Peptides against a protein of PDB entry 7BBL. Designs and how they scored, part 9

Target 1, 86 residues: chain A of PDB entry 7BBL
Amino acid sequence: IAQESLESQEQRARAALRERYLRSLLAMVGHQVSFTLHEGVRVAAHFGATDLDVANFYVSQLQTPIGVQAEALLRCSDIISYTFKP

## One batch from the design tools (peptide)

Design b1_p13_2_s2 (made by RFdiffusion4, then SolubleMPNN; from b1_p13_2, 4 letters changed)
Fold by OpenDDE base, seed 5:
Structure b1_p13_2_s2 (fold): chain B 86 residues (1-86), chain A 13 residues (1-13)
Amino acid sequence: as target 1 above (86 residues)
Amino acid sequence: ELERYRALLEELS
């Protein structure tokens, strides 16, 4: 019986995670999302879009500890996690 | 299916 190689297994796993991630991005468009950033900072914002390589999140009405920013750019590297209600 | 999501994201970007 042919067995899938380790590399193939890893590729499949990465593909599955990537698909789920992309699906979540599509689902959150226009919705308010809660973002957890570094140093325990939490913010909420309406998700607009990402750039082609999904390196940045373009958001609006960003609620920060010090006020609301109408338009903002969140780097993916600054985001630990996010949640939203579909 | 994955390619579909990529295409949709590109349209939204």
Scores: peptide ipSAE 0.019, ipTM 0.523, DockQ to the pose 0.129
Fold by OpenDDE base, seed 4:
Structure b1_p13_2_s2 (fold): chain B 86 residues (1-86), chain A 13 residues (1-13)
Amino acid sequence: as target 1 above (86 residues)
Amino acid sequence: ELERYRALLEELS
């Protein structure tokens, strides 16, 4: 029986992860999201949109340790992880 | 643009 190559398997895995990521972006629309940033910093904000090409998160009501920003831009490179309740 | 983006994501679901 012909077996899929390791490279092909890895390609499928990457595709699956990409799909999961995109699904999460759709799911978080209109929800408050908790973001974990570097140095243990955690913030919460309402997700508005993302710029996949530029890798930015457009959020509102960003709650930071030093205050709340009505609107803000989070660079994906600054985000370690995020969680939200669907 | 946001709507277009959402539409693309909907295609994945």
Scores: peptide ipSAE 0.022, ipTM 0.528, DockQ to the pose 0.089
Fold by OpenDDE base, seed 3:
Structure b1_p13_2_s2 (fold): chain B 86 residues (1-86), chain A 13 residues (1-13)
Amino acid sequence: as target 1 above (86 residues)
Amino acid sequence: ELERYRALLEELS
């Protein structure tokens, strides 16, 4: 009986997580999203698009502690987590 | 299907 290697199993697991991530981005389009950034900073914004090559989030109506920005760019590397209602 | 989802996201940006 052929047995899949541990390396192959891990590869499939990583691919599955990546697919889930991409699906979440598609579902996020047009919705207000709550982003958790570094040092406990939380912001809310409407998700517009993402640039996979540059790793940026393009958002609108970004609510920050000091005001609202009509348009903004969030670096994916600055985002710890996000939540939204599908 | 991973590539298809990537292409869709890139098209939206």
Scores: peptide ipSAE 0.021, ipTM 0.528, DockQ to the pose 0.095
Fold by OpenDDE base, seed 2:
Structure b1_p13_2_s2 (fold): chain B 86 residues (1-86), chain A 13 residues (1-13)
Amino acid sequence: as target 1 above (86 residues)
Amino acid sequence: ELERYRALLEELS
């Protein structure tokens, strides 16, 4: 039986991960999300929207180690991981 | 590095 090339398999894997990521973004809207940033910093915020081109997360009620920001912008590059309950 | 985050957040407050 013919098998996909390694390249094709990797492409499919990347596509699947991308789809999962995008779906997670949609599921995050309006929910409080816990973000893990660099150096062990953790913040929580309500997810509003994202800019796929600029890679920014627009959030509200950002709980930070030094206070709360009503509105804030998180750069995706600063985010290591996130967790939320859809 | 933590201080960098704190400084940035302070500017936004």
Scores: peptide ipSAE 0.019, ipTM 0.435, DockQ to the pose 0.015

Design b1_p13_2_s3 (made by RFdiffusion4, then SolubleMPNN; from b1_p13_2, 8 letters changed)
Fold by OpenDDE base, seed 3:
Structure b1_p13_2_s3 (fold): chain B 86 residues (1-86), chain A 13 residues (1-13)
Amino acid sequence: as target 1 above (86 residues)
Amino acid sequence: ELARLREELARLS
């Protein structure tokens, strides 16, 4: 019985996770998103866009513990997780 | 491969 190699299986799994991530970005457009950052900090903002390599999040109306920023840049590496209502 | 995926997703928008 022919079976797919372990490396091929892992590759498909990674591709599936990447696709789900990209789809979440599309669904995020135009919605307010809650971002969980390090040290227990949580902020809310409207998603605008990401750059080509999806390293940065360009957002608007960023609500932080010390005020609101009309426009801001969040580095992907600073984000632990995010949630939003599609 | 990812480039093709991004293009496919973009077509949905």
Scores: peptide ipSAE 0.141, ipTM 0.771, DockQ to the pose 0.098
Fold by OpenDDE base, seed 5:
Structure b1_p13_2_s3 (fold): chain B 86 residues (1-86), chain A 13 residues (1-13)
Amino acid sequence: as target 1 above (86 residues)
Amino acid sequence: ELARLREELARLS
């Protein structure tokens, strides 16, 4: 009978997603991550750090089709998804 | 940074 407001439900959903994201970041530490970018581009890089507010990814050994970048910054807006082996 | 991340997770859980 008691029911949460739609706003409250959405808030919980966002919190759950945020938690999953944060947990993935912790699990990502020290691992190579595969990033799917726009235009069907996929790159691999070692996770370094991230800006929790903007979700910028600071990575190393970024493997691209045209070479390797020792250090690079991947903006959240450039990333569609990422995967890694825990 | 990681410390901040862990702290936020602790608050969510």
Scores: peptide ipSAE 0.176, ipTM 0.797, DockQ to the pose 0.155
Fold by OpenDDE base, seed 1:
Structure b1_p13_2_s3 (fold): chain B 86 residues (1-86), chain A 13 residues (1-13)
Amino acid sequence: as target 1 above (86 residues)
Amino acid sequence: ELARLREELARLS
């Protein structure tokens, strides 16, 4: 029985994760998204667009602990996770 | 940008 190489397995895993990520981005269009940031900070915002090359989230109506920003940029490196209602 | 997103997804699936 042929064994798939570790490299090939990792490649498939990365592809699967990327696909799930992309699907989630498409699904969140037009919805408010809850973002979990570092230090227990949570914010909510409407998804606008994303820069796939730079890994940035362009959002609107960003609700932060200290106020609301009409337009904002969230860096993926600042985001731990996100949830939304499809 | 969403168009690119959809295109990439299409290639993966």
Scores: peptide ipSAE 0.172, ipTM 0.794, DockQ to the pose 0.150
Fold by OpenDDE base, seed 4:
Structure b1_p13_2_s3 (fold): chain B 86 residues (1-86), chain A 13 residues (1-13)
Amino acid sequence: as target 1 above (86 residues)
Amino acid sequence: ELARLREELARLS
């Protein structure tokens, strides 16, 4: 039986994860998203746009522990995870 | 930017 190579399996896995990520981005448009950042910090913001190259998140009404920012930029390197209600 | 996102998703899906 012909088997898929390890490299091919990895490619499919990466593609699947990328698709899942992209779908989540589309789904969060117009919704408030809860972001978990480092050091246990959690913020909430309305999703505006994203830069697919560096995956920066452009958000509005960012609720932080020290106040609300009308508009803000969140770098993916600062984000551990996010969740939202579709 | 969303247009690019949709296009990439279309290629993957």
Scores: peptide ipSAE 0.187, ipTM 0.804, DockQ to the pose 0.150

Design b1_p13_2_s4 (made by RFdiffusion4, then SolubleMPNN; from b1_p13_2, 5 letters changed)
Fold by OpenDDE base, seed 1:
Structure b1_p13_2_s4 (fold): chain B 86 residues (1-86), chain A 13 residues (1-13)
Amino acid sequence: as target 1 above (86 residues)
Amino acid sequence: ELEALRAELERLS
């Protein structure tokens, strides 16, 4: 049995995760997304754009526990997960 | 940018 190297397996896994992530971003376009942040904080916002290099989410109509922000910037490091209906 | 996003996705898939 010829098995691919561990390095190759890891590379494929990373590529698959990246692809899934990118597909989710495309599917988010024009939809409201629910973001789960740290400390159990949950917010909802309309997806605008993302900076693939800086890892930021540019969103609109951000609904927070203390009000709504017309425009906002969410750092990927602050986001635990997100969900939306395509 | 959305176009860059699409381009990378097409490259990966």
Scores: peptide ipSAE 0.317, ipTM 0.856, DockQ to the pose 0.149
Fold by OpenDDE base, seed 4:
Structure b1_p13_2_s4 (fold): chain B 86 residues (1-86), chain A 13 residues (1-13)
Amino acid sequence: as target 1 above (86 residues)
Amino acid sequence: ELEALRAELERLS
């Protein structure tokens, strides 16, 4: 019986994680999302869109410690995690 | 943009 290679297993794992990520993006459309940024900073915003190429989050009603921005761009590199209610 | 997202999902599925 043939056994799947380690590389193939890793490829499937990466694909599964990517799928989970993409599904979460679809699920958060139109919803408020809580983003955890560096240095313990947390913001909330409504998800608008994402640029898959540049890896940016386009959001609205961004609530930050210093105020609310009607429209904003969040770089994925600045985001540690996010949570939302589907 | 959402279409591209959906398209990639379909590819992965």
Scores: peptide ipSAE 0.309, ipTM 0.853, DockQ to the pose 0.155
Fold by OpenDDE base, seed 5:
Structure b1_p13_2_s4 (fold): chain B 86 residues (1-86), chain A 13 residues (1-13)
Amino acid sequence: as target 1 above (86 residues)
Amino acid sequence: ELEALRAELERLS
């Protein structure tokens, strides 16, 4: 009754998370997304595109505490989490 | 962009 190695289990888990992420991106297309950034900042924007390698988010109509940006880029390192209604 | 995304999903599925 052998089982997967730890390495194999971790690889499978990473693959599952990657799949979930990619599916979320597909579901995000054409929707407004709420982003949680550092320092308790929350912004909302319409999803445009993303870099699959770097995970940069290209968005439009970015609503910030100090105004609205027509176009903007959110770096993965700036984002803590995001939510949206599919 | 979406095409590459779908392609990777196919690979993972």
Scores: peptide ipSAE 0.303, ipTM 0.852, DockQ to the pose 0.157
Fold by OpenDDE base, seed 2:
Structure b1_p13_2_s4 (fold): chain B 86 residues (1-86), chain A 13 residues (1-13)
Amino acid sequence: as target 1 above (86 residues)
Amino acid sequence: ELEALRAELERLS
């Protein structure tokens, strides 16, 4: 039985994850997203745009424990997970 | 940029 190489399998897996990520970005356009950050910090914001190169989230009405920011930039490295209602 | 996003999705699909 011919088998796909391990490296090829990993490549497809990475592609699948990237696709899932990108689709989630499209789905959250115009919606409020809940972000879970480190140290149990949770914030909510309206998705505006993202920079695919830098992996930053450009959001509006960011609700944080210390207040609301009209415009904000969230770095992906700060985000553990996110949820939203499509 | 949504166009770039859509373009990459098309390449992956």
Scores: peptide ipSAE 0.317, ipTM 0.856, DockQ to the pose 0.153

## One batch from the design tools (peptide)

Design b1_p14_1 (made by RFdiffusion4)
Fold by OpenDDE base, seed 3:
Structure b1_p14_1 (fold): chain B 86 residues (1-86), chain A 14 residues (1-14)
Amino acid sequence: as target 1 above (86 residues)
Amino acid sequence: SAETAAFLAALAAE
């Protein structure tokens, strides 16, 4: 049995990670999500949608220490991680 | 961006 090349294994690993990411986006629709941003900043918001091309998260009821923003746009590059309950 | 940096700074200051 021919062994799969290292490059092919890496390609499959990247594909699996991309699929997991996309599935997480589908799962968080309509849920409150806790976002970890840079400098230890944490916010919570209801997930609306993402823009894959622009790499944005469209959210509502963004809870911050300085108040609640009804609608907001979070750049994907500003987000370190997120958590939610499916 | 400068706007994002300002937003993050405001949140971090609280």
Scores: peptide ipSAE 0.048, ipTM 0.600, DockQ to the pose 0.028
Fold by OpenDDE base, seed 4:
Structure b1_p14_1 (fold): chain B 86 residues (1-86), chain A 14 residues (1-14)
Amino acid sequence: as target 1 above (86 residues)
Amino acid sequence: SAETAAFLAALAAE
């Protein structure tokens, strides 16, 4: 049995994670998403779209401690994690 | 960015 190289295994793992990520974005559409940002900040917003090449999240009704932003752009680099109810 | 830092700081200050 030809064992798949470690490099090939890692490549498949990365591809699987990428696919999982993309599927999560599809599932996120139209749902309220909770975002964990830096400095312990957590916000919630309705997901609209994402710009895959710039890695921006276009959201609406962004709930923040200081108020609600009707529309906002969250940079992926500012986001630690997100969760939502499908 | 400075803008993001300011935004996050404002949120964290609450």
Scores: peptide ipSAE 0.047, ipTM 0.601, DockQ to the pose 0.028
Fold by OpenDDE base, seed 1:
Structure b1_p14_1 (fold): chain B 86 residues (1-86), chain A 14 residues (1-14)
Amino acid sequence: as target 1 above (86 residues)
Amino acid sequence: SAETAAFLAALAAE
């Protein structure tokens, strides 16, 4: 019985996850997002945009333990997870 | 990066 290769299965799985991720980015535009960073750091900010390669999050009103940063850049690689109300 | 690490460290210290 013909079976899809493991490589192809993995590609489809990755594509599905990528699509879900991209949809989440679209959904968070204009919303406040809670970000979990490394070392247990949690911040909240209004999502502005990402760059073309989705390497960075451009945010505003970044709420941190030490104060609010009006404009900030968060590297996606530093973000463990995020939540928001769509 | 070192810059980000410093930022995270500052936040974690609070």
Scores: peptide ipSAE 0.044, ipTM 0.597, DockQ to the pose 0.028
Fold by OpenDDE base, seed 2:
Structure b1_p14_1 (fold): chain B 86 residues (1-86), chain A 14 residues (1-14)
Amino acid sequence: as target 1 above (86 residues)
Amino acid sequence: SAETAAFLAALAAE
């Protein structure tokens, strides 16, 4: 049996990570998520969905220091990190 | 973007 190439092994590893991420997004739906943004800003919101390429987060009840926004769109590029409880 | 920067600045100014 020919040993799988390193390139093929790396491809499978990347695919597994992508699958894990997508499953995590599914688990996030409907839950409150804490987002860390630039300049030390932290917000919390209920996760609704992402677009097809997961470039944006569609959220509701966005809690900010200046008030609550019913619905909002957060760009992934603006997010440093996030956390949630499945 | 400029819009995002303004939003973040408003939040940070609180």
Scores: peptide ipSAE 0.044, ipTM 0.600, DockQ to the pose 0.026

Design b1_p14_1_s1 (made by RFdiffusion4, then SolubleMPNN; from b1_p14_1, 4 letters changed)
Fold by OpenDDE base, seed 5:
Structure b1_p14_1_s1 (fold): chain B 86 residues (1-86), chain A 14 residues (1-14)
Amino acid sequence: as target 1 above (86 residues)
Amino acid sequence: SAALEAFLAALAAA
């Protein structure tokens, strides 16, 4: 029985993750998103845009422990996870 | 992109 190559399996896995990610972006539009960052820091913000190659998050009304930032950039390397209510 | 793939993998693992 023929089986899919490892390379092909990896390609499909990456495609599936990208699709899931893109769908989450669509779902978070218009909602406040909670981001979990390193060192136990949690912030909330509204999604604005992202670049598809580096996954930088351009957000607004970023609520931080020390105040609110009207416009902000969150790097993908800073983000552990995010949640929101659809 | 290696950066994007790493990010997606991290999110999936969490």
Scores: peptide ipSAE 0.177, ipTM 0.715, DockQ to the pose 0.055
Fold by OpenDDE base, seed 4:
Structure b1_p14_1_s1 (fold): chain B 86 residues (1-86), chain A 14 residues (1-14)
Amino acid sequence: as target 1 above (86 residues)
Amino acid sequence: SAALEAFLAALAAA
């Protein structure tokens, strides 16, 4: 029986995650997204764009504990997770 | 990119 190598399995797993990620980006357009950041900080914003190479989220109407920012950049390294209602 | 992969990994671990 042919068995896929571990590295091939890992490659497929990464590809699947990328696909899910991209689909989530498409789905979040026009919706308010809740972002969970480090130190228990939670913010909400509307998706604008992303730079895949730099891994940044460009968002609008960012609601933070200290106020609202019309335009903002969220570094992916700062984001633990995000949720939204499609 | 390494940054993206790290991000995806973090999301998967959440």
Scores: peptide ipSAE 0.181, ipTM 0.719, DockQ to the pose 0.057
Fold by OpenDDE base, seed 2:
Structure b1_p14_1_s1 (fold): chain B 86 residues (1-86), chain A 14 residues (1-14)
Amino acid sequence: as target 1 above (86 residues)
Amino acid sequence: SAALEAFLAALAAA
């Protein structure tokens, strides 16, 4: 059996990561999500929507160190990680 | 998109 190319392996790996990401979005709906940002900043919010092309998170009830925003936009480039209870 | 891939890469690295 011929071994798949390195390029094909990388393509499958990227597809797997994207699938895991999308499933996490579905799982976080209706739950409060904790986001870890740069400089040790941590915020919490409820997921609303995301634009995969722009890589933005549209959230509600964003709790920040300086207050709460009813609706907000988080740039994915600012997010280091996130966690939630499914 | 490049933006999404960069985001996913960053999450995986953290």
Scores: peptide ipSAE 0.186, ipTM 0.722, DockQ to the pose 0.055
Fold by OpenDDE base, seed 1:
Order: sequence, then C-alpha cells, then structure tokens
Structure b1_p14_1_s1 (fold): chain B 86 residues (1-86), chain A 14 residues (1-14)
Amino acid sequence: as target 1 above (86 residues)
Amino acid sequence: SAALEAFLAALAAA
C-alpha cells in the first residue's frame, strides 16, 4: 500500500490540530476556563475572543493569585494548556 | 499564522 508523503502527513496533522483548537474555542464559550501558564501558575477566566493572527486570548474575570482582573489579555505564548467542562 | 502554529505545537507538546 502506497504511503502518503511526509508533507501530506504534516499537513493533515496541522489541519486536525487547528480544527480541534477551533472547536475548543466554541465549546469554552460561557464556561470558566482553567489556564496553565509557565512556572506552574494557574489562572481561571471566561473566554471573550481571540485574535487568530496574533494568537491572543481576550478574557474576562481573570482569577490570579493576587486577585481578579475584570478584563485581560493572555498571550498564547504564555499558555501551556487549558481545560474546561463543556 | 506563525504565532498560531507555535501555540498549537506547544499545546501538543505539553
């Protein structure tokens, strides 16, 4: 059986990850999201919007170790992972 | 988007 090229495999992998990411954005709307940041820092917030080009999270009610921020910007480069209950 | 691709890669690596 002919095997697809490495480039094709990589393209499918990227497409699958992108779709999964986009679906997660839709699913997190209205729910509190837990973000794991670097150095073991964890915060919770409600999703507002994203900039697809810059990869930023615009969130509300950001719970940090030093208090709650009504509106905030989370850079995706600072985010290791996130979880929520759909 | 390079930024988005980097983010997706980071999520997958974690």
Scores: peptide ipSAE 0.192, ipTM 0.730, DockQ to the pose 0.057

Design b1_p14_1_s2 (made by RFdiffusion4, then SolubleMPNN; from b1_p14_1, 4 letters changed)
Fold by OpenDDE base, seed 5:
Structure b1_p14_1_s2 (fold): chain B 86 residues (1-86), chain A 14 residues (1-14)
Amino acid sequence: as target 1 above (86 residues)
Amino acid sequence: SAALAAFLAGLAAA
């Protein structure tokens, strides 16, 4: 029987992930988010906004071992993962 | 990222 091409399967997968990502951004608005960065670094901050074009996370109250930064910028490319309570 | 490297270095030193 006819099967969906590999390219089509990959396209659907990417589309699904993109949708999940965008929805997660909406869900984290106003919430504290825990970010996992490289080298095992983890920080927490309140989500402010993202710039999809620049791939930045604009956050506030960034908690780090050396103190709290009122305003901060985290690059998406530097983030391994994030978690939050919806 | 140079900025990330500096940030990570700072945190690692703490």
Scores: peptide ipSAE 0.061, ipTM 0.663, DockQ to the pose 0.027
Fold by OpenDDE base, seed 3:
Structure b1_p14_1_s2 (fold): chain B 86 residues (1-86), chain A 14 residues (1-14)
Amino acid sequence: as target 1 above (86 residues)
Amino acid sequence: SAALAAFLAGLAAA
């Protein structure tokens, strides 16, 4: 048997991560998510949807220290990590 | 980004 090339191995690894990410998004729908932003800022919001090409998070009931925003847009580039309970 | 900086500044001021 021929050994899989390094490039093919990396491709499979990327595909696995992508699948995990997408499944995460699906599981997130309708749940409150805790987002960790830069400078130690943490916010919570209900997940609505994302733009797959622009990587924006459309959320509702965004809880911040200055109050609750009914609807908001979070940029993926501003998000360090997120957690939620399925 | 400028947008993030402004947002974070607002949160920090609260």
Scores: peptide ipSAE 0.062, ipTM 0.664, DockQ to the pose 0.026
Fold by OpenDDE base, seed 4:
Structure b1_p14_1_s2 (fold): chain B 86 residues (1-86), chain A 14 residues (1-14)
Amino acid sequence: as target 1 above (86 residues)
Amino acid sequence: SAALAAFLAGLAAA
């Protein structure tokens, strides 16, 4: 049988991860999401939308130790991970 | 990012 090249395997892997990411965005719409930021900071907010070009998360009811922000913008590059209940 | 650093510092101080 034909053996898929390493480059092709890596491309498929990247595509699969990208699809998983995009599907997670669709699934979290309207839900409260817990975001892990740098320096061990964790915040919770309701997901609104993302800007794929600029890589931003637009959220509402952002809960922080210093208070709740009605609306906020989180840069994707500042986010280590996020979790939510589908 | 200076902005992020300031934000995180504020959160950590609370």
Scores: peptide ipSAE 0.062, ipTM 0.662, DockQ to the pose 0.026
Fold by OpenDDE base, seed 1:
Structure b1_p14_1_s2 (fold): chain B 86 residues (1-86), chain A 14 residues (1-14)
Amino acid sequence: as target 1 above (86 residues)
Amino acid sequence: SAALAAFLAGLAAA
């Protein structure tokens, strides 16, 4: 049995991560999501849509310490992590 | 980013 190349292993790993990410996006539709931003800032919002090529999150009812924003755009580069209950 | 910095600054002021 031939050993899988390191390059192939890395490719599979990246593919697995991409698939996991996409599945999470599908699962979060219609749910409230908690976002962790830089500097320890945490906000919650309902997921609307994403623009995968630009990596933007379109959300509604964004809850922040200064109030609720009806609709907002979050850049993926500004997001450290997110969590939700499926 | 500048936009995020401004947003975070607003939160810090709350």
Scores: peptide ipSAE 0.062, ipTM 0.659, DockQ to the pose 0.026

Design b1_p14_1_s3 (made by RFdiffusion4, then SolubleMPNN; from b1_p14_1, 7 letters changed)
Fold by OpenDDE base, seed 1:
Structure b1_p14_1_s3 (fold): chain B 86 residues (1-86), chain A 14 residues (1-14)
Amino acid sequence: as target 1 above (86 residues)
Amino acid sequence: SAALAEFLRRLAEA
């Protein structure tokens, strides 16, 4: 019986997540994205760009509970999840 | 990076 090492399994899992993530980035270009942040805060913004190494999101027309920001930076550490309609 | 890895993990769990 030959089993894949734990390290190899984890590497494959991370690779799969990254592939899905990258595909989602391609799909969200030019679209409004709904971001779920901490403390139940939800915002909507148009995707601009991201740092592929850090996963910070540069967005435009950020709709927050207190108004709209023309341009903004969403740090990956602040983002719990996101959704959008491709 | 570690930050990206943790981010992807969080997304997967959401």
Scores: peptide ipSAE 0.618, ipTM 0.909, DockQ to the pose 0.057
Fold by OpenDDE base, seed 5:
Structure b1_p14_1_s3 (fold): chain B 86 residues (1-86), chain A 14 residues (1-14)
Amino acid sequence: as target 1 above (86 residues)
Amino acid sequence: SAALAEFLRRLAEA
């Protein structure tokens, strides 16, 4: 019995992840988000906007170990994960 | 994009 190709399976999986991601963005609006960055760095910031094609995050009130930045850009490559309370 | 795909993969693994 024929089965879905590996390529198709991967596309389906990516689509599912993207859907979940997009939903999280909607829930993130107006909330403080905790970002886990490289080297064990954790920061908190209010979500502003994102580049849907690249996933770069434009945030405000970024709390870092050395102070607070009014506005900042967190590149997707710098982000390991994020959490927030919806 | 490749960047987004990799990001989503990383999030899923975290």
Scores: peptide ipSAE 0.617, ipTM 0.908, DockQ to the pose 0.057
Fold by OpenDDE base, seed 3:
Structure b1_p14_1_s3 (fold): chain B 86 residues (1-86), chain A 14 residues (1-14)
Amino acid sequence: as target 1 above (86 residues)
Amino acid sequence: SAALAEFLRRLAEA
């Protein structure tokens, strides 16, 4: 039987994840996003822009446990996950 | 990039 190589299957899986990620970026524009950071820290902010090559998030109205920042940069290495209402 | 790849991996695991 015809069988796709393991490498090809993995490539398709990674491509699917990238597509889903990019679609989420489009969907979060103009919305408040909840970010889960390390050590159980959770923050909320409005999406501004991102570096597509590194996935750093430029956000506004960042609500943190110790205050609100008008503008901020969230590095991808700081982010465990995010969620929002489209 | 490596950073993006690792980020996407982490998101998939969440």
Scores: peptide ipSAE 0.595, ipTM 0.900, DockQ to the pose 0.057
Fold by OpenDDE base, seed 2:
Structure b1_p14_1_s3 (fold): chain B 86 residues (1-86), chain A 14 residues (1-14)
Amino acid sequence: as target 1 above (86 residues)
Amino acid sequence: SAALAEFLRRLAEA
């Protein structure tokens, strides 16, 4: 039985994750997004834009435990997960 | 990029 190479399988998996990510970005435009950060910190913000290369999130009205940031940048390295209502 | 790949991996595992 012919099998797809491990590298090819990993490439398809990465492509699928990337497509899912991109579609989530399209779906969250104009919506409030809830971000889960490290140490149980959770924030909410309105999505503005993102840098596709490094997955930085440019957001507005960021609700944090210490107040609201009118405009802010969330780095992908800070984010564990996110959720939103499309 | 490597940064994006790792980010997507972390999201998938959450």
Scores: peptide ipSAE 0.356, ipTM 0.818, DockQ to the pose 0.056

